# Ledger of designs, part 29: peptides against a protein of PDB entry 6DSZ

Target 1, 361 residues: chain A of PDB entry 6DSZ
Amino acid sequence: NYVVTAQKPTAVNGCVTGHFTSAEDLNLLIAKNTRLEIYVVTAEGLRPVKEVGMYGKIAVMELFRPKGESKDLLFILTAKYNACILEYKQSGESIDIITRAHGNVQDRIGRPSETGIIGIIDPECRMIGLRLYDGLFKVIPLDRDNKELKAFNIRLEELHVIDVKFLYGCQAPTICFVYQDPQGRHVKTYEVSLREKEFNKGPWKQENVEAEASMVIAVPEPFGGAIIIGQESITYHNGDKYLAIAPPIIKQSTIVCHNRVDPNGSRYLLGDMEGRLFMLLLEKEEQMDGTVTLKDLRVELLGETSIAECLTYLDNGVVFVGSRLGDSQLVKLNVDSNEQGSYVVAMETFTNLGPIVDMCV

## One batch from the design tools (peptide; made by RFdiffusion4, then SolubleMPNN)

Design b1_p9_8_s1 (from b1_p9_8, 3 letters changed)
Fold by OpenDDE base, seed 3:
Structure b1_p9_8_s1 (fold): chain B 361 residues (1-361), chain A 9 residues (1-9)
Amino acid sequence: as target 1 above (361 residues)
Amino acid sequence: SELSEYLKF
């Protein structure tokens, strides 16, 4: 009996940072196909806490904190449409991952979207939104007493959604999305009514954005609104203010991932297909009435890393670079550049042994 | 540099 010790997956397909193990602990959670790895971020590096096997490839992994929770909960959706909400529970040395809620959100009818599964959580934790199929937006209401994740669909007139996020600072849950039609790509917003199970008109729209607009970043208060990232341009819109930049440095390679550094949305990390790491900067202007508006957008090249599938800022200028194609890295952002002009230093490298070919022998 | 100011954490 050759126990083929199945090699653990090493390719990273998702990562998130938050307070999952406790209110005080900073955690890094890494998705590697069907495996979830949980770390505590310490001054000495990443301390492994637990590994969890999931019953499917992780497609969505998001931390969120409902009202009255002391720590973050974890939402996971698998590629087979199994949804769960997980809680970390420790009792002395005993560590358990508790399933608070679960459900299958697969529809019998629908065309799976070519851009894959998108899962988003309302910043006020009112609902989870899922773009699984063309022309449908699935809503999972968040209720503490519900052990079964029940979902409903709202019809989207826009069949080709590229990316979608929930906006911040909205009285009702509001989505912002990039979609494609025969005339090009556009940005639109909708309010989501839980009561009526329908979309209402959102606060703003922007027609005829860049043809390769691919990502939406929801910007927290005080700025609000969204950033739209394309191949050649980065744009901001909040209904009242529009700003666009076209920095030449982003034309060289497609930006493929992003992560917010500051809670107020002043800085974002951007990664491209060449492994370049950028900082997107939002410059604020304080108005006489005490309102904060966006003055300018700037993009700065920090350095080079492995090609990021996902990025997450940890603390003290440390960033985890989750790579599917190469080695994942823990990198330090330095105030001063090195001799090559890079602000990025690799602290630790995690060898990627490539895809586990499940050879069913 | 101006960038160095934004790399303070």
Scores: peptide ipSAE 0.375, ipTM 0.916, DockQ to the pose 0.819
Fold by OpenDDE base, seed 4:
Formats: C-alpha cells, sequence, structure tokens
Structure b1_p9_8_s1 (fold): chain B 361 residues (1-361), chain A 9 residues (1-9)
C-alpha cells in the first residue's frame, strides 16, 4: 500500500496576520484548502511553526483578541459549516492547537449564497457574523466560557448581499453591507441586538452605489465608517462624511482583495485580477476640535505581483501575496521605485503546483 | 515623490 503522500495543497485561499503564537510574535497564517500553515515573521523571513489539517476546506479564517486574552485566537469556518475557535499553546517543545470552542453552523433550511461564505468578527469581539444563506445573517455570540459555538439567525430583508463587515467604534455591533436589488447596488447598516436577536436601524445608508460595488472595508477609528470598492470607483462613508474617487487606473482590472497596512486605517493594499498592487491612501484632516476627518482618498500603483487571492501586510514594508492562480510571493515595498517605476521587489516565491486533482486511482 | 512618503514603514 503505497501511501502516496498526497501532494500538499499549494494554492492559497486565505491569509491573516496577527499574534497567534504569542503576544510578541508576529504570525502569518496561510490557508491552503484543508491545510493551515502557521509561520513566525522574522527579519530573516518566514519561519514555519506548525501545520494543521482541518476537516474541510477553510472558507473563513480570522484572528481576533477577546478582552483578557494575551494573544489572538483563530476563528475558522469550513465550507461544510464546521466552526471552531483555535488557540495556540506551547508547553516546552510541545506545540498544540487547542480547540477552545466548536460547532456546526449549517442550517437545514436556506439557499446557500452564490457569492459564497462570508465570515466577519466584531472589532470589539462581541460576536461573529456569518452570511451563509440568502436572507439570513447568522450570529455566534462570543462568550468566554462557552466551548460550544451556539448560533442564531437574524432575517435579512436584503436577499443578495455582496459583502459585509462589522464597523469600528460602534456602541452596538454594527454591520455594513453591499447588497443588490432590482434598482441596483446599495450600502446599508444594521445594529445587531444580541438580546432581542434582531436588527436595529444602523447609523447610515447609501443608496445607488456603483453597480459593480463588490467590497466593504471597515475603517478603524479615528475615521470610522467604511470604504466601498467598485469597478470604477472607491467611496468612503461614515454617516457624516461621504467621499468618492474614480481613478482611471482601477478601471483596467477589477480589484479583488485588500488588506489594511496601518492600524488606524490610513493605508490599504489593493490587488486586482491582473496582479497589480495598489496603495489606497486615506489623508487626514485634523479639525480645530481635535476630531480627525477624511480629507481625501488616493490610489497609487505600487507594482505587479502574482494575482492575489489575499494580501497581508507583515512588517517593515513586507507583504505576503497569497495566490490561488499563481505562485504566492513575499514582496518588499521600497520607498524608491526601480527603473520601471515599480516599488515592489519579490523577495521569495512559493511555487503553486495547481489544483490537487484527487486522481482516485 | 509624494508616494515615497507613504512607503515609509
Amino acid sequence: as target 1 above (361 residues)
Amino acid sequence: SELSEYLKF
């Protein structure tokens, strides 16, 4: 019986950065189908720490730090709706990934959304939100002592949600989402009541956004609000301020992923379907009262990479480009451009062998 | 360039 060592998946379908192994370590976590790879980011590069096999394709992978935790926890949802919260624990040389909580969040009734699974975590770690099915928003309360992930559904009137995020700086957990109806695409917000298990009216809405608006970026304080990425436009809204740009450079290819560079949301990496890497810039205006408002939005082309499925800013201008279609890359952002006008230099390339066709031989 | 200011990390 040749145990053909099943070729390990190489296509990246998700990546996240945080402090999972310790409070001090910067980690890169990479999802490759059913495989989770954990690295420590070092001055010398990526140091592998652990590989974890999951009981299904990873659909959602998010780091979060509840109040009182010294390091980040990992939320994973599989394509078969198995949810878990994982903790890294090291005891001497023994490295264990502990399941803090688990559950299956599949519904018996519901149409799986055509845009796939969306999983989001409230920035204040009050809940996890899941868009699994059309017309439903699933909530998993984050309780410290609960080993069983219990979820409930809230009905969404908006049947065709394109993307959804939790907003920052909200007294109650508040979602912001792009949805489509017969009149076009719109942005709406809802407050999530854990007590009543219902939506309350959110702080703002924006009707008739760009027809191809596809992504929501929740912006941290002091700006707050959200960025909406379309095919031709990028818009910002926080309830009080609206700003839109339509840089011609983004019309050439669809932006498909993003990642925040600065904790305060001043810079974001954007990747498009042609492997172009952009920087989205939020320029600050300080008001006389000490409030910070958004002055302007700018988009700058940095260079070209592999086509990103996911982007993760690490540290010191180093970016991980997770690719499903091509080789993943570790790239350096430089202050000065090269002769071709690129600010991107490839540091390391990770060969993608393509889809593991399970040839049942 | 203005961009170089935003590429400081």
Scores: peptide ipSAE 0.338, ipTM 0.904, DockQ to the pose 0.779
Fold by OpenDDE base, seed 1:
Structure b1_p9_8_s1 (fold): chain B 361 residues (1-361), chain A 9 residues (1-9)
Amino acid sequence: as target 1 above (361 residues)
Amino acid sequence: SELSEYLKF
């Protein structure tokens, strides 16, 4: 009996950073197909804590902290539409991953969206939003006592949503999304009413954005608003302020992932299809009344990494580069460039053996 | 460099 030890998946399809194991621990969580790997970030590197098998390929993985929770909870959605909320619990040496809530959020009707599954969480933890099907936005209300994830759909007039996020600093949960119609791509906002189970008019919209606008980044306070990333341009809008840049360097390869560095949204990492790592910078202007406004946007090339499927900033200039096509990396951002002009140094490389073909014989 | 100021963590 050759126990072919099924090789563990090595291709990364998602990563997140937060405080999952405790309030004090900084964690890196990595999704590798059906596997979740949990690490503690230490001064010495990544310490493995637990690996968890999921009932399907992980499609969404997001950390969130409801009011009164001491640490983050984990939302997972699989490609088969199984949703769960997970909690880490340690009792001495015993480590358990507890399912607080679960449910299947599949609809019997609707066209699965060509741009895949999108899952987002309201920054105030009022709801989870899911774009699974064209013309539908699914809402999962977040209730602490609810062990069953119940969802409802709100109809979207916009059939071709490209990306969607919840905005920060909104009285009601507010989504911002890029959509395509016959006239091009546009940005729109909606408030989500849990009570009425409908959309209300959002605070702003921007018609006729760049034709290849592909990503929305919600910017936290004090700036608020959103960044829209295209092939040729990066734009900021918050209802009052609009700013656009078109740095030639981003035209060379498509930006495919992003991650926020600073809690205040002053810096973002961007990764492209050539494995180039950029810093997006939001320059602030302090007004006489103490308000902070966006003065300018800048993009700076940091260096090269493996082609990122996902990026996550850890701490002290350390970044995890999750790669599906190449080796994942732990990299250090340095203040000074090397002889080649790179600010990026690889600290650790994690070999990607490619797709595991589970041949059930 | 100007960039070095943004690489402080």
Scores: peptide ipSAE 0.373, ipTM 0.914, DockQ to the pose 0.776
Fold by OpenDDE base, seed 2:
Structure b1_p9_8_s1 (fold): chain B 361 residues (1-361), chain A 9 residues (1-9)
Amino acid sequence: as target 1 above (361 residues)
Amino acid sequence: SELSEYLKF
């Protein structure tokens, strides 16, 4: 009986950055199927800290910092609907990943959504939202004293949600989502009442967006609102201001992932299905009253990378390109282009051995 | 280039 040592998964299916190990450390967390890899970002590159095995494929991985926490906590949801909140603890050389809370959020009734699991966290850490099933939005209230993750469902009238995010700067937790109906794709907002366990009318809506609108980006203050990414267009809306661009360059391949560069949401990285890396730029206009408004949107081609499943801006123009289909990369963004007009330089490449076919022997 | 200003990190 040759025990073939099961090769560790190498295909990346998620990545996040934050301060998980300490308040001072910048971390990169990488999801590879059931494996979580934790790195510290250093001037020398990625320093491995810990590997964690999960009881299922990681479907959602998000860092968040509740009020009064010194460092970020990690929310994980598996494809089998096991949810946990993890904390990093280090005591000398001893490293422990502690489960602060856990729960199974599977429903007995519901059609699993064809577009898969979506998990989002309110920017003010009031709740976690989950789109697991058509016509349902699951809410996990964030309470520090609860070791058991309790969830409830709110009925969603919109059965075909494409993407959903929590908005920034809202008095109540507010979701913004793209949905499809027989008339096309639309954007809508809802306030989430934890008390009443229902949706209230959100601040704005946008009917009849681009037919292939696929992603929502929640924009931080001072801009607020959301960016909607389609096949042919990128639009911004915050309730008061609408702006749309249709740069021809994005029509060539579908944008599949994004990541915020600046805390204020002035720059975003975009990756497409051809491995092209773009910068989305939000140009500011300062009003006489000191209000900052969006002047314009711009998209600039930076270069080519592996086909990104996820992108994570780290620091100093360094980007992690997490790839499922190809090799993951650390890349450097340079101020000046090379002879080919690329601003991207590969620093490190991480070999992807492809999907582990579990040969059931 | 205009882009170079946005590639300052």
Scores: peptide ipSAE 0.346, ipTM 0.906, DockQ to the pose 0.779

Design b1_p9_8_s3 (from b1_p9_8 with E4A E8K)
Fold by OpenDDE base, seed 2:
Structure b1_p9_8_s3 (fold): chain B 361 residues (1-361), chain A 9 residues (1-9)
Amino acid sequence: as target 1 above (361 residues)
Amino acid sequence: SSLAEYLKF
């Protein structure tokens, strides 16, 4: 009887940063199939703190800080529709990951979306939104006292949602999404009424975006609005201002992931299917009234990495490149390019041994 | 602005 020691998963399928272990600690959380790895970011690199086995493949992993919490909480949704909210507790050397709330959000009726599970959190922590099934938007109200995650569905007329985010700076929770219909791809917004359990008309829409528009980035204040990333174009819209760029360099390979560098949304990392790393820049213009508007969008090639499934800016120009197809990396962004014109230097590489083949012995 | 201004962290 060869006990094949089950190899730990090495392929990264999600990563997030925040203050999960404490208010002061900067954490990197990495999802590797059914495993959650928790690190503290230090000047010496990534310090492992805890590894947690989940009851299924992690499909959504998001940090959020409800009002009055001292540190971030972690929302996880598995591919089997098990949802939980996790809290880190440490008492001396004892480390506990506590389930504050849990629930199963599977519906008996609905077509699972071909583009997979999307999970988003309202920036003001009013709700979690889930696109699990075509024509449905699931809402989990965030209530501190509720240990049971209760959800309800709102009917979505747009059956083919490509990506969805909550917008910043909205009085009511507002989603922005790219969808496809027979006429092409479009962007729409809806306000989400928790009380009435319905959608209200959102602040803006943009019909006939690029045919391959694939990602929505919600932009924080002062800019607000959203960035729409396509194959050929990057567009910004906030209801009042529209701006589009079509840099030829992004046409070479599909952008597949993004991560915000600055809290104010001035810089974003973009990764493509060739492992190219870009910086998306939002240039500000300060108006005479003190309002900040978007002046321009720019994309700059930084260098090459492993093909990112996810990107996470940490601190001091350090970026975690989570890879499913290749080795994950910790990379440094430098002000000056090397002899090859790259601003990226690999600091550490994490070997990916490929997919866990479940050999049923 | 130069790219160098945006690579200051």
Scores: peptide ipSAE 0.347, ipTM 0.900, DockQ to the pose 0.702
Fold by OpenDDE base, seed 1:
Structure b1_p9_8_s3 (fold): chain B 361 residues (1-361), chain A 9 residues (1-9)
Amino acid sequence: as target 1 above (361 residues)
Amino acid sequence: SSLAEYLKF
């Protein structure tokens, strides 16, 4: 009996950075189909801690820290709509991944959205939002005592949501989303009432954005608001301020992923379909009253990597490039460019063996 | 500001 040791998946379909193992540890979590890999980030590189098998392909993976937790919890949603909240526990040498809560969030009725599953968490940890089906926004209230993830749907008038995020600095949970109608693509905001289980009017909207606007980035305080990324343009809006740039360099290939570098939202990494890595810069202006406003947006080409499915900034200019199509990489960002004008140096490369054909024999 | 200022970590 040749036990064909099922090759472990190598294609990365998600990655996140946070403090999952402890409050002090910096972790990299990598989703590879049905497998979750947990690393500690050290000065020497990535130290493997645990691998976890999931009951399905990981579709959403997000870290969050509810008020009064010492470390981050992990939300996972599978492609089969199984949701769970996971906690890391270590007792001496024994390492356990504890399911705090779980549930199936599949609806019997609904058109699965063409842009796939979107899962988002309110920055204040009041709720999880899910865009699974057209014309529906699913809400999972976050309650510490509830082991069963219960969800409800709110109807969206906007049937074709492209991307959605929760905004920062809002009294009520507030979503910002790009949607498409017969007139083009638009940005809208809604407040989410947990009490009434409905949408209220959000703080702002922007009609007629770029036709290929595909991503929403929620910007932390002090700036607040959102960045909208298209094929040709990058725009910022916070209700009071609008700013747009159209750098020719981003038109060459579609931006497909992003990750925040600074907690205050001053810098973002952007990856395109050609494996180019960019820095998006939010330039600050300090007002006489001590308020911080956005002065300008700038995009700088850093270099080339594997084609990113996901990006995550670790620490000290180190970035994990999670690739589905190529080898994943750990890269260093340098202050000075090399002889080729690149600020990117590959530190480690993780071989992608391609799609695992599960031969069910 | 120079790109170098934004590549400080």
Scores: peptide ipSAE 0.352, ipTM 0.902, DockQ to the pose 0.694
Fold by OpenDDE base, seed 3:
Structure b1_p9_8_s3 (fold): chain B 361 residues (1-361), chain A 9 residues (1-9)
Amino acid sequence: as target 1 above (361 residues)
Amino acid sequence: SSLAEYLKF
């Protein structure tokens, strides 16, 4: 009996940071194909807590905290459109991952989008949004007592959505998205009515953005609005203010992932296809009335890592670099550069043994 | 401002 120890997946396809095990614990959650790994972040490093097998490849993994919850819940969507909301429970030494809600959100009709599955959560936890198919936006209302995830579709006139996020500080849930038409790429906003199950006109739009605009970052208050990342430019828009930069350093390789460092959206990590790690800086201007506005955008090269599929800031300048193509890393950001001008030091490396085909037998 | 000012955590 050869016990072929099925090699565990090592390629990372998603990572998130939050408070999943308790209100006080800082957690790192890592998606590796069908596997979810849960760590507690400690002064000594990553402490493994639990590993969970999922019923398919993880396509979306997001932490969120509904009003009145003491800790974060986990939303997962698989590549086969199985959705669940997970809760961590510990009773002494017994650890359970509880499914609070589940559902299949697959449609019988629709063209699967070429840009893949996008899943987003409203910052006020009113709904989950899913872009699964061209010309459709799926909404899952968040209700505490419902064990069955019910969804409905809203028709999108924009057939080729590139990226979409929920905005912060909106009275109604509001999406911001990059889309492509025959005239180029554009940014648009819509309010989502749960009551009427339709889109209303959003607060702003920006026609004819950069041709390679690929990512939307929703910016928290006090700035609000969104950052649009292209190949040659980074832009900010909030309805009242527009600002664009075109730093030559980002033209060398395409930015492919991002993560927010500060809760107030002052700093973001950016990773490119060459494994370069950048800091995007939002410079503040405080007005005489106490309002905070964006003064400028800056991009600074920090150093080089493995090619990131995903980035997540932990704490104390420690970053997890989730890699699909190379080894994942835990890296430290330093105040002072080394002799090579790098602010990045590798603390730990996690060997990637390549793509594992998880045969669920 | 130096990059060092933005690398304080």
Scores: peptide ipSAE 0.367, ipTM 0.909, DockQ to the pose 0.688
Fold by OpenDDE base, seed 4:
Structure b1_p9_8_s3 (fold): chain B 361 residues (1-361), chain A 9 residues (1-9)
Amino acid sequence: as target 1 above (361 residues)
Amino acid sequence: SSLAEYLKF
């Protein structure tokens, strides 16, 4: 019996950072197909803690901290619609990944969306939202005592959702999404009623955004609102403030991923299809009443990396570049540029051996 | 503001 030790997957398809192992530990979690890798971020680099096999390809991986939890929980959705909420527990040297809740969220009816699975968590941890099928938004209420993930669908009139996020600072869970119709692409918001299991009118909408608007970034307080990233433009909207920029540098290649640097949403990393790494900057203006408004948006080229599938800011200007197409990297952001004008220095490179073709023997 | 101000971590 040749135990073909199937090579471990090396292509990264998701990464998240938070406090999963403890309240104090900064973790990097990496999804590689069916494998979850858990690291502690240290001054010396990434320390491996645990690897977890999943019963399918990880499609969604998000950390969240419900009220009263001391550390983050992990939501995972697989490509086969198996959902779970995981908790890290350590008892001495024994490390256990505990399933707090699980469920299958597959529908018998519905067209799987061409843009794939989207999973989002309300910043206040009231619900998980899933765009799995066209014309449906699935809601998983986050109840503390429920080991079974129960979901319900809300009908979404907008059949072609491109991206969706929950907004911050909303009294009710509120989604913001880019959708396409025959007239172009648009941004809309809905409040999600858990009680009525329906959408209510959201606080704002923006019709006729850029035709290639592809990503929504929910911006934390004090700014609130969302950033919409297109091929040629980056726009901000929060209901009261609208701002758009069209920096020529982003036209060269499509931005495909983002990650928030600051908890207050003042800085974001952006990665494009050419492996360029950008910083998106939200400039503040403090009003006389103490309100903070967005003054300006800026985009700065930092340098080049592997083509990012996902980006994760860790700490001290260290960024994990998760790559599906190339080698993943740890990179350092420096205050001073090198001779080539790059602010990015590769610290470590993780060889990508390519897709594990499951040779069904 | 210089880019350097935004590369402080």
Scores: peptide ipSAE 0.340, ipTM 0.898, DockQ to the pose 0.660

